# Peptides against a protein of PDB entry 6GMG, part 174

Target 1, 331 residues: chain A of PDB entry 6GMG
Amino acid sequence: DSDDRVTPPAEPLDRMPDPYRPSYGRAETVVNNYIRKWQQVYSHRDGRKQQMTEEQREWLSYGCVGVTWVNSGQYPTNRLAFASFDEDRFKNELKNGRPRSGETRAEFEGRVAKESFDEEKGFQRAREVASVMNRALENAHDESAYLDNLKKELANGNDALRNEDARSPFYSALRNTPSFKERNGGNHDPSRMKAVIYSKHFWSGQDRSSSADKRKYGDPDAFRPAPGTGLVDMSRDRNIPRSPTSPGEGFVNFDYGWFGAQTEADADKTVWTHGNHYHAPNGSLGAMHVYESKFRNWSEGYSDFDRGAYVITFIPKSWNTAPDKVKQGWP

## One batch from the design tools (peptide; made by RFdiffusion4, then SolubleMPNN)

Design b2_p13_4_s1 (from b2_p13_4, 6 letters changed)
Fold by OpenDDE base, seed 2:
Structure b2_p13_4_s1 (fold): chain B 331 residues (1-331), chain A 13 residues (1-13)
Amino acid sequence: as target 1 above (331 residues)
Amino acid sequence: SLPPLGPQAEIPP
């Protein structure tokens, strides 16, 4: 599997990145050069530039998930996930549409379901919720105050999230964030934390007890957001890739994109950072490359995936891994 | 067109 994964070497703290190159409408660089950029731009703790630690480099070597891991400070748990699904479109297309020539019924249904998700609306929902959370965090010096603020904010907006159980990932996400409890992180002070966003692309047809067709073409009913809240139950996401439809065909397990806390109002101008695969410089995959994509290119996804979720987590405000502005590429 | 995508490493659940 990933036995040929290698930890990228350390980069000198003051080493400047080489220029990124344009690639498929994205900014691309090798992982080592991303480390250089990260150290110059994103590494700051309390305003001080930091060298990426061996542990962080190890995380980064995991690929796209490693990018999110390094910047969020924890391996993604994906508990607080949002999406948008157009139920009316789905029903209408199923009713009035028909399979394309050569398309099976299962393939048709899977495709229609995929097309019924709106990545932009899903992202906007996550941003909306993150904004609410950030307001709740701002003046809260303990978790109780945060939760009270959050409930008030939700009530003011008549948001369906106000009806979530106290044990819901929505309310428990902060307390379950390691960096919140760290002395040099949040130190149990919500006002020291901010909400951040990343995205995961994955396959819906992961249920091994379901039909082979669902595993090949998608499960139309899986990983839909709850009405009103937009919450996606990610509990059944086990990183199982799409099943091959032909011999020799293989699909990737997942893709992660890091957004952080950009303030750019235009979704299309937001920058998403992701990796192409785990770092295997001596293997067939080769060195890991990091891409910085605009939302359009990120949200397009791959045929490997039929679901996208936008996940909220938290980082200390003292970290600069989620700045308000992200510049694509270098310089 | 999309850049090539390869396997992503993961930790066991």
Scores: peptide ipSAE 0.488, ipTM 0.938, DockQ to the pose 0.804
Fold by OpenDDE base, seed 3:
Structure b2_p13_4_s1 (fold): chain B 331 residues (1-331), chain A 13 residues (1-13)
Amino acid sequence: as target 1 above (331 residues)
Amino acid sequence: SLPPLGPQAEIPP
């Protein structure tokens, strides 16, 4: 229950952050200190620092999803999601592999499916598509021009996304972005927008009509990317956590990591910003902490999750929530 | 090792 969620207080615009601390190979700080960093580094609109609004602080208080929310400007819809799945590896391991000692067949199949996803290739695919979209956004002053550019870029690259339906999340993502339509945002001008990336970790076994084993150990067939495009159908993701396998065991609903639009070519050097839980300073969970992780630590995820997706959305270029370079921690 | 992870708040769809 999020009934004990509290909105963090306002931080003065000129207040500098305290140093982040090393924690589990990540840079970690309390949410209030992240607000200070955000105001100094990411808050800029048209080059001017902004105090994080009460609304934005409320969004942030939601936890990991709040980090993505405050930086993207909208609650994640996860409609334009990418992943990479090695079908040959999956089939081969199922055929030739063996369950570990004490591992059930369902556990084995769930594990093999999880291990058949390649997080780095999934991330790379999202970056590739984001780059194509950014090129299509350039010099496009209406949505029609953007879509025409996008189709041309995809055709030139012989990308399977060129065959997607015009109503697909791929082609409708820009028009469905609130900040694109805002007067102080894109103002319906695609050239004022840029593609950004975040990641979601979640559980595959969310089908209530499926077997209990799939809910406990994963659904090997769920949330696989389409061949050629890498698109994941996220329509069945309802934030349902993994079912407990033992008494007293509980799992988290999801985890979100914000990447933005970093230009670092080495995936392992990219920085992912995420929160540990919703902000409950007076509750059992305590204050929210924000982590800045390198890709290795982000992509490993938790046992709570067996799927990772890399999602594309859009923000105005005038926002500084997705800079080319992200520095881990403070100073 | 991973840092502790807790529940994340949601907006109803």
Scores: peptide ipSAE 0.491, ipTM 0.938, DockQ to the pose 0.819
Fold by OpenDDE base, seed 1:
Structure b2_p13_4_s1 (fold): chain B 331 residues (1-331), chain A 13 residues (1-13)
Amino acid sequence: as target 1 above (331 residues)
Amino acid sequence: SLPPLGPQAEIPP
């Protein structure tokens, strides 16, 4: 229920942000102050600072997904998603491990599956693929040239993605990006685009035809990456939250974190930007707050979620929403 | 510890 969602007011273009505050090991601020920072740091189009538009402020008001939305230029489709899953660890723990005291078999299996995902390896896979795509985008002035470059890069690296169908999300992702087709965006020129990354946390037990135990404790077989490619089929993700295990318990639908195109080689030093909830200054939730987290704090996630995916999309190089370096907080 | 997390809005499918 987002009936009490409100669009944050416009901020003057020259207004500087107030200092962020430390909060739970993160940098935290109210959404209005994030808009001020965004205008100073991320708003630039072709080197020119821009005021956040009413449309962009409305997108931002959606919460964590709004942060990704305003910076990527489109609502997340999650079609090109990557993860890493340790099948051997999963099988071994199921065979040799034991449920904790008071833990059901279904709860044990769900937990073991969750713990068998490697967030760091999933993130690194997405970064690897984004780098390959960025090389393929270079000097490609039409989609055919981009696709040819991409196939060559994949062949040189002996990457299993070279075997994907031409209609797969992997090869169609660029052509399906609205900003690629925009005159002031890519203008159908791949060399004007760059790959960017965001992350989604969500619940695996979303199948309504499955057992109640899977909905409560997770589906151990759902949303696993394909071997070799690391691609996750996200088609069954319908933003359905975890089912309550006790009366009065409730879980959140999803969480999104924006990474962009940071070049920091140490994953632990990368900055992830996300929102705590949709903006409801006059409601019980209150004003939206924006967090800038290091990878450790982002990747830990919440008990609301048992899956994480790292998603690739594209933005014009003329946008500054995904700079090479992101500074946590303000100043 | 984790900061409080609330519901996130979404657009219709």
Scores: peptide ipSAE 0.487, ipTM 0.938, DockQ to the pose 0.821
Fold by OpenDDE base, seed 4:
Structure b2_p13_4_s1 (fold): chain B 331 residues (1-331), chain A 13 residues (1-13)
Amino acid sequence: as target 1 above (331 residues)
Amino acid sequence: SLPPLGPQAEIPP
């Protein structure tokens, strides 16, 4: 229930941010100060700073998903998601491993499954695919040209994605992006768009028809990437949190982190922007805070989640919400 | 340690 959610007030376009503070190895600030930074650094359309609109501020107030929403221009659909799962590790650990003291079999299997995902490889796969897409976009002035370029690039790399159906989220993602069709966005010109990445952390045990153990400790078989492509079927993700394992325990529904289109080759040096909760300055949760984390801190996640996906979407190149370089904090 | 995490809002279905 987010009935106490409040839209942050407007910030003057010329208002400079206050310094961020170090917090748990991250750069942290209150949401209003992030708006100030966003206006100075990320708000540019065709090279001109913009005040964050009321609509954008409302999106932002949703929390971590709001950060991704404001920067991507649309509410996350999560259709084009990637991950990496080590099946051999999973099988070997199940066979040769033992539950910890006091750990149930279901808890053990859930933990082993979680540990069999490689966040760095999942992220690298998404970056690889985004790079291929960006090459396909570069000289394409219509969707047909983009798709042809994409198929050629995939063929040259012997990528399994070349075998995806034309209706697959992989091929339909661009045409389903609202900003691609906007006159001041892509204007139906693929060469005006670029691929961007965000990440979602969520719970695997969301099937209400499954066992209580899977809901409490994870579903080892859920949300695995397809072999070869790395694609994750996100259709069963309904933002259902982990089930409590003890009375009074509660878990968060999801966490989103915005990466954009950073060119830093070292994954550990990439910056991820995310929010701690929805904005409720007059409620028990308090004001929303925004964090800028390095990949290590982002990818570690919370015990609330046992899955991480890296999602590709598109934004106009005229937007500055996904710059090549992102600096933590302010100044 | 991790910073505190609270509920995230979502668009109603």
Scores: peptide ipSAE 0.492, ipTM 0.939, DockQ to the pose 0.833

Design b2_p13_4_s2 (from b2_p13_4, 6 letters changed)
Fold by OpenDDE base, seed 3:
Structure b2_p13_4_s2 (fold): chain B 331 residues (1-331), chain A 13 residues (1-13)
Amino acid sequence: as target 1 above (331 residues)
Amino acid sequence: GRPPLGPQAVIPP
């Protein structure tokens, strides 16, 4: 329920941010101050700073998803998602492991499944694919050329994604990106676009027709990546939170982190930007805060979630919402 | 530790 959500006020274009503060090993600031930083650092269109529009501020007010929304230019569809799952580890642990003291079988299986995902490998897979896509985009001036380039790149790398059909989210992602079709965006020119990455944390046990145990402790079989491609079918993700396991317990629906197109080769040094909740300065939740986390802190997630996906989308190269280098905090 | 996490808003379908 976001009835008490409020759109943050406009910030003057020349207003410099106040310093971020250290918080839980992250850089933290209030949403209004993030807007100031965003205008100074990320707002540039064709090299010119822009004031965050009322529409963009409204998007941002949605919370963590708002950070991804304002920077990607569209509400996340999560269709092109990647993860890494160690099937052998999962099978071995189920076979040879045992529930902890007080742990139910369902809880054990859910935990083992969660622990069988490798966030770093999932992230690296997304980066690998984004790199391939960027090469395919570079000299393609129409979608047909882009798709041909993409297929060639995949063939050269013997990548299983080459076997995806034309209707797959992998091949349709660009054409389904609004900014690609905009005159002042891509203008239907793939070479004007670049691939960017964000991450979503969510709960696997969302199937209402499944057992209560799966909703409480996770569905070990849900949202696994396809072998070879790493693609995750996100069609069953309906933003349903984990079911409480005890009275008074409640869980959050999801968490989004924005990475963009950082070139830092060391995953541990990459910066992820995310919000704590929707902006409700006059409500019980309070003002939205924005965090900039290193990969370690982002990828660890919360007990609210047992899945992490790394999603590829596209933005115009003229936008500066996904720079090569991201500095944590301010100054 | 991790900072407190609250509800995230969703746009209507």
Scores: peptide ipSAE 0.418, ipTM 0.921, DockQ to the pose 0.845
Fold by OpenDDE base, seed 1:
Structure b2_p13_4_s2 (fold): chain B 331 residues (1-331), chain A 13 residues (1-13)
Amino acid sequence: as target 1 above (331 residues)
Amino acid sequence: GRPPLGPQAVIPP
């Protein structure tokens, strides 16, 4: 029950983290220890370490989404999301493939659809777009200048995003970022902001009006990226988990992974930070744990999810929650 | 309103 969520206590600013535990190629620690690491590594505002505030600790306590929340400064809206889907592969597998032994047609189609998404290409697309946005931000001192720069960059690259509406999440994302408007944040100056990336895993079969099979095995047509842009319409994502396929089976609603603004060119070497569940040290779920995973471990996901999206948002450059280099674990 | 909570079950590493 979500009612047993607890906000982790404050950690002294100068308290060093305990060593993380290796776990299947990931680095793992309890949430309190992550707070210690966060204060040492990611808390900096204008170059000075900050104690994680009560509000930030409360955000963090929400689990995987809390990690993204505390580092991005806002609850994920997921409006500017990207993915990659191989339509030809999907069609070919449906045509020439067949269900495995014991696999229903719906299960087969759902699986084929899931396998037709390319997480690496989706991530790469988000990084590409973030790079374009960052170039547009660099010398823009008002939103108009930013938008003009962005359009020019897109035109130069012949990017389909140039055709998006001015009110689209792509163009409106900056103005809709609270930290952009904050005096100690962007102060309405785009050049003080930078694009950052996080990822969400979720279930495609969320339409309650659809067939039970789609809710159990996935909706092959749901949450596909638009051709050319790679944009995913996330408006239908209501955090509804996969339906059980057998008695007693249960699935979780979503998973979030924080990437930030790492500059590592090799996707496989990038680090993703995520949590297992909300913090309930006195409840059945127990204390929240934070994981730092390489891309392979992150992108593999779980059977709970058949979709992955890579989302762009913005943070002030004065924040250190999205450094160019992230190291797994501690020390 | 209260934001949605993260996973309400243990996600294994």
Scores: peptide ipSAE 0.035, ipTM 0.756, DockQ to the pose 0.123
Fold by OpenDDE base, seed 4:
Structure b2_p13_4_s2 (fold): chain B 331 residues (1-331), chain A 13 residues (1-13)
Amino acid sequence: as target 1 above (331 residues)
Amino acid sequence: GRPPLGPQAVIPP
């Protein structure tokens, strides 16, 4: 019930966090304590620590998406999304494989499709593109210069993204970022912005006009990346959860993980920040908890989801919500 | 309208 959501109270600016607790390889804490950490570590604007505003606390209270929301400065639009899908593996497994004992054909196909996605390669593609974008941003003082730089970088790398339409999410992402236009943000200066990454896990079988089997076991053809670019059309993602496969079973709508702009080259050592559910301290769900997971734990996902996308957006360089190094937990 | 809520169930670690 959405009515159970509560905005966490303000935390004093100088209040230090309590220690996080280990939880199955993750660092875990209650949302209020994350706010304390956020204020000490991530809140800085132009090098100055700031208290999380009521608006930001409200954003955060929405759960996993709230973590991405507060750190990116906007609700995720998911328009510039990347993934990696092994078409050959998929075809070969369908041809040569067989359903497990008790597994339906639809369940088999859905599982094979899920397993044909490579989360690490998808993440790597997003990082590659973000790096190209950052190079294009660094000396560009207007959008035209940024776009010119971007096209040059893509041409030099023989990247298929160079063939995208000017109106595509790839080229329009910067101009559609609110913080780019803010006086205290980018102020319409691309060189004041940087590319950042978050991830979304979701269900492929969201088409209500499709078969019940696809809604239960996944749509093998849905949300595949385009060849060459790795771009995923997210327009059909309506935050619809997986359909129950048995009586009493229920699934959640999505999961979001915040990566930002970490420079750690080893994907396995990168830290992903996410929440368990919306903050409902007086409701059945209870207080929101925030987790900081390594990539392995993040990318494993849940049975609720059969797709993962890695999304690029932008934040001002003056924000410290996406530092080069992220440390799990506290201290 | 309101943005969609995060997960409406407890996600175990």
Scores: peptide ipSAE 0.040, ipTM 0.769, DockQ to the pose 0.123; fails the geometry check
Fold by OpenDDE base, seed 5:
Structure b2_p13_4_s2 (fold): chain B 331 residues (1-331), chain A 13 residues (1-13)
Amino acid sequence: as target 1 above (331 residues)
Amino acid sequence: GRPPLGPQAVIPP
């Protein structure tokens, strides 16, 4: 519920941001100041700095998802999601491990499943696929050419994605991107688009018809990546938070982190931009704050979540919301 | 440590 959500006011185009502050190993600032930074660094269309529009400010006010929304140009659909799960580790720990003192069997299984996901390998898989897609986009001037290039690239790499159905989100992702069809965006030219990445943290135990234990401690079998491809079926993700395990306990619905298209080879040095909550300056939550985290701090997540996915979407190359290098904080 | 995390808004379906 966001009844007290407020759209941040416009910031002058030439206003420089105030310095970010260190917070829990991250760079932190208030949302208004992030808008200032965004206008100076990320707002460029065809090389021209732009003021964040009222619509974009409205999107941003939604919180962490708003950061991804304003930078990707669309609300996250999460259709093309990747993760890495160590099945052998999971089976071995279930077989040879035991619940900790005071830990229930369901809690043990949920924890073991969570620990069997590898955020770094999931991120690496998404980057690998994004790279393949970018190569397929580079010299393609229509969708047919893009798809042909993509299939060739996958065949050359012996990638299991080559076996995906033509109706798969993997092949339909570009055509389903609004900015691809826009005159000032891709203009139906794949070579004007590039693949970008964001991440979502969420809860596995979202099935309301399942056991209370799964809702409280996680569903060990939910949202696992398909073998070979790494694709995660996100169709059952309904933004339902973890169920409380004790009176007064509450959990957050999700967390989104924006990566874009950074070229830094060391995952640990990549920067992830995210918001703490929706903007409610006159409410109990207060003003929205934006964080820029290194991968270590992002990937650690919260106890609110037991799943992480890395999602690919597309933006026009003319946008500067996904630069090759992202500098943490200001200045 | 981790910064406090609050509710994130969703777009109506």
Scores: peptide ipSAE 0.413, ipTM 0.921, DockQ to the pose 0.844

